Peptides against a protein of PDB entry 8OXM. Designs and how they scored, part 100

Target 1, 371 residues: chain A of PDB entry 8OXM
Amino acid sequence: FKAEFRLAGGVNLPKIIDCVGSDGKERRQLVKGRDDLRQDAVMQQVFQMCNTLLQRNTETRKRKLTICTYKVVPLSQRSGVLEWCTGTVPIGEFLVNNEDGAHKRYRPNDFSAFQCQKKMMEVQKKSFEEKYEVFMDVCQNFQPVFRYFCMEKFLDPAIWFEKRLAYTRSVATSSIVGYILGLGDRHVQNILINEQSAELVHIDLGVAFEQGKILPTPETVPFRLTRDIVDGMGITGVEGVFRRCCEKTMEVMRNSQETLLTIVEVLLYDPLFDWTMNPLKALYLQQRPEDETELHPTLNADDQECKRNLSDIDQSFNKVAERVLMRLQEKLKGVEEGTVLSVGGQVNLLIQQAIDPKNLSRLFPGWKAWV

## One batch from the design tools (peptide; made by RFdiffusion4, then SolubleMPNN)

Design b2_p14_4_s4 (from b2_p14_4, 8 letters changed)
Fold by OpenDDE base, seed 1:
Structure b2_p14_4_s4 (fold): chain B 371 residues (1-371), chain A 14 residues (1-14)
Amino acid sequence: as target 1 above (371 residues)
Amino acid sequence: DIEKWLEEMRKILE
């Protein structure tokens, strides 16, 4: 270990450490000291399995459809080591960094990221109609710029085109697999982009199995497909390559139903895998900047042994697990809102839900659905 | 192999 560490930012202040392996290679590692990394580790294993399924199918293999994975080593319930995704940047840092973000650079006359957030926070407790109107005003005055990522990184036109395709394929694969696993909307800081491959790396997998729907502000999209995410695909947007890659990924997932159900069943009943949403985690995920001051841990909630009968907790857990499995089975059958859809019909519905400004306007403002 | 992976997962969960 080197004596120096860097802070990666964020609420938990993860430490970037440089380590020399037994092979003499320097490796950068991220040490988290406040987060349970078991969920990240488990989800990486599920992604590896999905990648194996995608590699077995000729159509998805030819398209190189994969989810980027990273190594996770949980050390305890609150600590672990992550392989640092060297040569990646959070899409949120590229897009909305206060100093040099792409929105500020390419759209200097648009609203600032702070102005957008403020406007959406002001309407957070308002009607869906008021949220929609303000979201549309924000969107009109905050135009997408993520197309410039590939243009800045890849100056050769042939390389640029290849990398834009790699990006589009990565978004498609992660969107469909993320939908199947119920990852929901992903915060822009939890999506990394590789500066060499243009592929996405999803980190901080603390919301899975549609647990984002039970947050204080429930998610309303199947995956993150915001305007900047779409802008990175170029002029065709969600049409053509993205749609076809979603359809081919969904086809493999649906054809692998038994395998995916068996895997997820084992994980849901793992006593070491806490995938359930708890109130503290929900507060953390949707914390307001103003509320940071008042979370003094009044840990003086008395140890009133609410001996909630272990039986009632187990029965409630089992019912939630069964419901997750049932919903996963529905997704893998193409059952949406009680109707069986074709792969193309299901993918179309999911895309329409993900890009709908009405759904996006209802998301938690802290997750920046306008980005 | 999926079965081998499931078996390794079961062993990690034991």
Scores: peptide ipSAE 0.012, ipTM 0.507, DockQ to the pose 0.012
Fold by OpenDDE base, seed 3:
Structure b2_p14_4_s4 (fold): chain B 371 residues (1-371), chain A 14 residues (1-14)
Amino acid sequence: as target 1 above (371 residues)
Amino acid sequence: DIEKWLEEMRKILE
């Protein structure tokens, strides 16, 4: 370990530590405090299994379809070491970093990111119709710019084209794998982009198995496929490369049904793996600026009243686990809304759900569905 | 393969 550390930006001030491995390689590590990294560690292992399945298939291997992974070493329920994703930036940092963000640089006359957020917060408690109207006004005055990421980073036209294809493949693979696992909370700070590979790295995997649907503002999209995500694919958008890569990923997932069900079943019933949504976690994920003032953690909530009968809690947990497994089996069979779909039909439905402005307008404003 | 993977997973969760 080097004696010097750097602070990464963010509320929890994570420490970046440079470590020399037993192999003599320097590795930058992020030490997070107060986060339960066990769920991230488990989900990284599930992603590695998905990558193994994708590498065994000739069609997905030829396309180099992988979900990017990072090393997680949980040390306790509140501490762990992450391999720092060196050479990555949050997509939100590139797109909407105040005055330096790509939206401000390329679209200086559009609404600011702050104006967009304010408009959507003002209608947060309103009807779905009012949310949709304001979302459409925001979208009209906040045009996508993520195409400029690859143009800024890759000046050679041949390299630029290859990197745009790598990006599109990464979005497709992570979207389908994320949908199968029910990965939620895909806001613009939880998705990093690698500045060298143009591949995405998904972080903060604490909302899985469709637990995003039971949030106070439920998630209404299967994955993030917002206008900027699509703009990064270039002129083809969701057609051609993206759609084909989604279909080939979904084909491998469906053909691996038994393996994926067995893995998820073991994880859902592991007593050390808390994947369930709790009210405090839900409040933290969808906290309003107005609610920041009073949550002094009064640690002194008396241990007494949560003796809900262990039997009723266990029965409720088992019923949730069974429903998650049943829904995973449906996805892997191509069952959507009680209908069996082909791979192409299922992928088409998921794309349409993810790009539907009615679904996007219903998301929590902190998810930034206009980006 | 799955059993070895599950054994590695248990070692990460312990």
Scores: peptide ipSAE 0.067, ipTM 0.767, DockQ to the pose 0.012
Fold by OpenDDE base, seed 4:
Structure b2_p14_4_s4 (fold): chain B 371 residues (1-371), chain A 14 residues (1-14)
Amino acid sequence: as target 1 above (371 residues)
Amino acid sequence: DIEKWLEEMRKILE
C-alpha cells in the first residue's frame, strides 16, 4: 500500500488507495468504510453469471452484450475493498456537477440542477397530478445533454458512432438484467460511464429483488431510462439498437429461467445474504437534505401512511422470498400484470414504463428522474 | 458451472 490516499468524494468518503501487488503491478483500490459490500460482491457474481449466459448465445455474443463488472472484496460487514473503476466518471458528475456539469455548459439558460431539485422537493408530498405538472415544467426547462458525452470523448466520427453503439448496448443489457434482478431505478451517482469504452458500470447494488418498491417513495420504473440516458443513445433514442438489444437480452434471460431461478433461490434463502430492505437503509437511501439537522430519534408514532407500506413487511421472511421468486418466475415467463407477453411485447412494456413521465414524476426527487 | 459459482458465493459470504 502507498502511504497516500485520495478521497473519491460522496457521503461515505471512500478512500482511493494505490496498492502494489505481489506481481509488482500498481492497482487502484477503493476502500469503502461503513458499507456492507457483501451485497455488491454477490450482485457482481450474479452479473458474471448473466454475462456467461449472454456469451453462450450467438446473438448476444455477436452484439457483445455484457454488464460491466468490478472486483469486490468484502472485508467485514462495514468495510471492503473495491477495484477502483479507473477511467470512469459518475453520469451524475458529468451531467449535473455544480461547476462544470454538461447541463450548465450546453444549456446555460435552462433551470439549474438545484432549481429542478427544489421544484420537485416542494411537490414531494403533493398529489400525483401536481407532481406530474411540475415534472413536465422541470423537463421543459431542463433539456437532455448526455449526447455530448460521446461527442466530447470521441472526436473521430467512426469511433464516436462505435462508442455510441457500445453505450446503447450497455444500457440495454444493464436495463434488462437489472429488471430481472429487480435493481429498479439507479441514482445518477451509482451509474459510472467508462470514458474509453462508453459502457456503464453499476455500483452500490444495495437495492435488489424489487426492494425499491417498498421504499418510502416506491420505485415506479423497471430501470433507469431517463431523458439523459436516452439522449446518450443519439437520434434513434430507444428505437432500433436499444430495443433490439433489450429483446435479445430478454430472450436469453427467459431461455435461462431454470438457471436464474436456481441462483436467485439459493441467494434469497442464504442466511448470510441480507437482501431485505430495513427501515434504516430505506431512510438512508431516501434521506432529505433538510432532515440532516433534525435526526433527533423522536419516534413520533403517528405517520400512518408510512405504517401502511411497513405493515406489508409483516410477512415472514419466507413469504417475502417466495413473492420475489414468484415475481422472478413471472418476469422470466413474460407475465406482466397477469398477461403473458412475447419478448417484444414485454420489452416494449418495460421501455414504455421506464420513459413514462407519469412514472418518472412519482420517483423520489433525490434520485433526479429529470436527469 | 452453477455448483462452482455457488461455492464462490459461499466464500464471499463467509
Scores: peptide ipSAE 0.057, ipTM 0.758, DockQ to the pose 0.012
Fold by OpenDDE base, seed 5:
Structure b2_p14_4_s4 (fold): chain B 371 residues (1-371), chain A 14 residues (1-14)
Amino acid sequence: as target 1 above (371 residues)
Amino acid sequence: DIEKWLEEMRKILE
């Protein structure tokens, strides 16, 4: 370990530590001191299984469809070491950093990221109609710039084209697998981009199995497919490569139904794997910057009434787990809104849901749906 | 494959 560390930012002040391995290689590690990294570790293993399924299929293997994984070493329920993805940047840092963000550099006359955030926070408690109108105004005055990521990093036109293709494939694979697993909290800081490969790395996997839908502001999109995410694909947007890669990923997932159900069933009933959304976690994920002051944990909620019989808690848990499994089975059968869809029909519905400005306008402002 | 995966998962959860 080097004596120096850097802060990665965020509420938990994760420490970036440079470590020399026994192999003599320097590795950056992120030390989280308050987060349960077991959920991230578990989800990385699920992603590795999904990657194995994708590599077995000739069509997905030829397209190099994979989810980027990182090593997680949980040290305790509250601490662990993440292999920091060296040469990655949060998409939010590239796009909306205050000083050098791509929006500020390429669109200096658009609304600032702060102005967009403020406008959406002002309507957070308003009607869906008012949220939609303000979201459309924000989007009109905050135009996408993520195309410039590949243009800045890859000056050779042939390399640029290959990297844009790698990006598009990475978005497609992670979007479909993320949908199947019900990944939430896909804000711009939880998605990293590799500066060398242009592939996405999804971090902070603490919202899974559609638990984002039970947040105080429920998640209304199946995955992040915002205007900047689409802009990074280039002129074809969601058409062509992205759609075909989604369809091929979905085909592999649907054809692997028994394996995926068995894996998720074991995880859902593992007593050591806390995947359920609790009220404190929900509050933490959707905290308002202004509300940070008053959450003294008044742990003094009387222990008495939370003696709901262990039987009622277990029955409630089992009913949630059963609903998650049923919904996973529906997704893997292509059942959407009570209708059985083809792979192409299901992928089309998911794309339409993810790009719908009505769905995007309803998201928590911290998710930054205009980015 | 699944059994080996489950064993790796148990080791992560322990």
Scores: peptide ipSAE 0.073, ipTM 0.774, DockQ to the pose 0.012

Design b2_p14_5_s1 (from b2_p14_5, 8 letters changed)
Fold by OpenDDE base, seed 4:
Structure b2_p14_5_s1 (fold): chain B 371 residues (1-371), chain A 14 residues (1-14)
Amino acid sequence: as target 1 above (371 residues)
Amino acid sequence: DELDKEMDLAIAEL
């Protein structure tokens, strides 16, 4: 290990360390000291299995449909080493990083990211109608700019076009697999884009199996397909390549039902894999900027007394796991809202749900659904 | 749409 470290951006200030391997190669590593990386490690294994399924199918293999994975080595329940995704940037950093963000550079007269956040926070406890109206005002005055990522990084027109397609395919694959696994919406700092491949890397996989629906502000979208995510696809948006890649991915997932159910069943019942949402995790994921000042964790260890009977906890857990498996089976059968849909019908419904400004306006404002 | 189909296939062959 080198003696020097860099801070990565973000709330948890992860440490980037350079390691010299026994092979003499330098490798960047991200050390997280407050996150449970076990869920990330398990989700990376699930993504590798999904990639194996996608590589077995000729249509998805031809399209190079893959979910980008990274190496995770959990060291403890609160620490681990990630392979630092070298040559990636958080999409949120590119889009809304202070004065240098793409929104500020390309749309200097639009609302600032702070003004958008403030407006949406002011209506957070208001009606869905008031949230929708303010979200539409924010969207009108905060126009998408993510098309400029590929334009800045890829100056050759043929390369630019190829990378825009690689991006679109990556969004499609991650969206459908993310829906199947119930990853929900993704914070803009938890989606990295590779500056060389234009592929997305999803990090911090702490919400899975639709546990985002039981947050204090429940998720209302199947995956992140916000205006900037769509803008990165170029003129066709969610049509053409994106839709077809979603359909081909969904076809492989549905045709792999038994395999996916068996894998997820093993994971849900793994005593080492805590996928369930707890109140502290829910508060952390939807923490308000105003609440950062008072949560000194003087969690005195002494509240041992809520020994709910082990039997009632186990029965409650089993009933949650069973519901997750049932919902996964429904998704893999194309059952949406009690109706069996074709692959195209299911993909269409999911796209419409993900881009609906009524659904987006109801998301937690901290996750910036206008970006 | 047809162009995006052909180009998606052509890029898949590269």
Scores: peptide ipSAE 0.023, ipTM 0.718, DockQ to the pose 0.015
Fold by OpenDDE base, seed 5:
Structure b2_p14_5_s1 (fold): chain B 371 residues (1-371), chain A 14 residues (1-14)
Amino acid sequence: as target 1 above (371 residues)
Amino acid sequence: DELDKEMDLAIAEL
């Protein structure tokens, strides 16, 4: 271990430590403190299974459709070593870093990331109409720049084109797999981009099985498909490669219904896998920067004295697990809002939901839906 | 359509 550590951004101040392996290779490790990395480890296993399904299908294999995985070693309920994906950067750090973010570099006359955040925080408790109007004003004065990621990293035109395709395929695969698993909390710090492959790495998998819908500010989009995410695909945007890769991924997921249901059922009833949204976790995920001062986590573990009979807690848990399985089965059948859709119809609905400014304007301001 | 076929061909050749 090197004596030096770097802080990764985010509230939990994860420590990036450089480790020299017994093989003499330097490996960056992210030491997350205070986070239960068991959920990340379980979700990585589910992603590996999804990758196995995608590799078995000839069409998805030819397209190299994969969700990027990382090695998680949970050390305790509150500590683990993430193999920090060496050569990855949070998309938020590239786009909206205060000093040298791509928005500031390419759009110096647009609103600052701070001005956008402030405007959306001011309307957080307002009507959906007021949120929509301010979101549209923010979007007009904060134009997408993520196309410049591949242009900065890949100077050769053929390599640039290949990497832009790899990015588009990675967004498509992770969006559909993430939707099927009900992955939430897809803010700009929870999505990394690989500076060599242009593929996305999704981190902090603690909001799964649509538990983002029960947050104090419910999640209103199936996945992150914001203006910068789309800008990174280039001139075709969500059409062509992205749409087709979504459809081919969805076909494989729907054709693997029995396997996916069986795996998720085992996980939902695993007593070691806490996937349920705790009220404290919900508050933490949507904390205001202003509220950092008073919540000393006096994790007084003692207020478990809601003597709801163990039977009523177990019955409530089982009903939530059953509802999650039913909703997963609906998704895998193409049932959306009580209607059975084709793969193309379902993918189209999900894309429209994800890009709708009305849905985006309703998200928690910390999610940064304008980025 | 043609651009989509070229992109699919480019994806199939990679």
Scores: peptide ipSAE 0.024, ipTM 0.723, DockQ to the pose 0.014
Fold by OpenDDE base, seed 1:
Structure b2_p14_5_s1 (fold): chain B 371 residues (1-371), chain A 14 residues (1-14)
Amino acid sequence: as target 1 above (371 residues)
Amino acid sequence: DELDKEMDLAIAEL
């Protein structure tokens, strides 16, 4: 370990440290304090399994369909070491950084990211109609710019085209795998893009198995497919390569139903894997930036009165796990809203749900669905 | 259609 560290920012002030391996290679590591990295570690194992399934199929292997993974070493329930994704940037940092973000650089006359957030926060407690109207006004005055990521990083036209395809494939694979695993919408800071490969890396996997639907503001999209995410694909958007890569990924997932169910079942019943949404986690995920000051966890809430019989807690947990498995089985059968869909029909429904401004306008404003 | 074929060809050549 080097004696120096850097702060990565954020509430938990994670430390970036440089480590020399026994192989003599320098590796940058993120040391997170007070974060449960076990969920991230488990989800990386599930992603590795999905990658193995995708590599076994000729059509998905030919398309190089993979979900990017990183090494996670949980040290405790509240500490761990992540392999820092060297050469990655959060898409939110690239897009909406206050100083040099792509929206400010390419669209200086549009609303600022702060103005957009303010407008959407003002209507957060309003009707869905009022949310939709304000979201459409925000979208009209905050036009997508993520196309410029590949244009800035890849100056050679052939490389630019290749990397835009790699991006599109990465979005497709992560969207479908993320839907199957119930990752839902993803905050723009929790999606990293590799500056060399243009592939996405999903971090902070603390919401899985559709637990985002039980948040105070429930998720309304199957995955993040916002206007900037689509803009990064170029002129075809969700059509062509993205759609086909989603379909091929979904084919592999549906054809691997038994394997996926067996693995997820083992994980859901692992006593070391807390995937359930708790009220404190729900509050943390949907806090206002202004409310960051007062959550000192006064964990002095008396542990005394939750003598709910151990039997009722276990029965409640088992019923949630069973519902997750049933919903996973439905997804893998192509059952959407009580109807069995073809792969193309299911993928089409998911794309339409993910890009629908009515669904996007209902998301928690802190997750910036206009980006 | 042609752009889709070029994209599928580009994906196939990768």
Scores: peptide ipSAE 0.023, ipTM 0.704, DockQ to the pose 0.014
Fold by OpenDDE base, seed 2:
Structure b2_p14_5_s1 (fold): chain B 371 residues (1-371), chain A 14 residues (1-14)
Amino acid sequence: as target 1 above (371 residues)
Amino acid sequence: DELDKEMDLAIAEL
């Protein structure tokens, strides 16, 4: 290890350290404090299993459908080492950085990211109708610009096209697998983009198995498919490559039902894997300062040993685990709202749910559904 | 074939 460290931004002040491997290569490491990296490590293993399923199928293998994974080494309940996703940037940093964000550069007459956030915060406690009206006003005055990511990074037209295709495939694969696993908290800082491959890297996997739906402001979308996410796909948007890659991914997931159920069952009953939502975690997720500058004291989640009777905790836990498995089985059968759908019908429903401005307007403002 | 059709569709949109 080098004697020097850098601080990464954000509330938890993660330390960037440089280490030399046994191979003589320098590697950057992110040391997170105060975050439980065990959940990230488990979800990375699930993504590797999904990648194995996708590589076995000829159609998904030809399309190079994969979820980008990173190495996680948990050190304690509140510390770990991440393999730094070298050459990645948060999509939020590219899009809505205060000084040099793509929205400000390409759309200088639109609302600022701060104005959009302020407008949505003002209506946070209002009706769904008032939220929808303000969200539509924000969207009209904050037009998507994520197409410029690939245009800035890839000047050769053939490379640009290949990278836009890689991006679209990465969004499709991560969206469908994320939906199957019930992955939440997909805000613009939890999704990184690789500046060389244009592939997405999903980080902070602490909201899984639809636990985002039990937040004080529940999650209303199956995955992030916001206007900037769609704009990065180019002129077709969700039609064409994205839709077909979603369908082929969903087909592999549905055809792998027994394997996926067995894997998730083992994880749900692993006593070392805390996937359940607790009230302190819920408060922390929906009180995160949206600006890197505010040092709010992280409420320590560990201090409430509420001595609930061990027997009542176990029975409540088992009922939640059973419900998660039942819902996973429904998804893998194509059961949506009590109806059995084809792969195309299910993918279409999920796309419509993810792009619906009524669903997007109901999200927590910190999720930045207008981006 | 389908991958080529995806590429051809995405080229026709340029």
Scores: peptide ipSAE 0.026, ipTM 0.722, DockQ to the pose 0.014

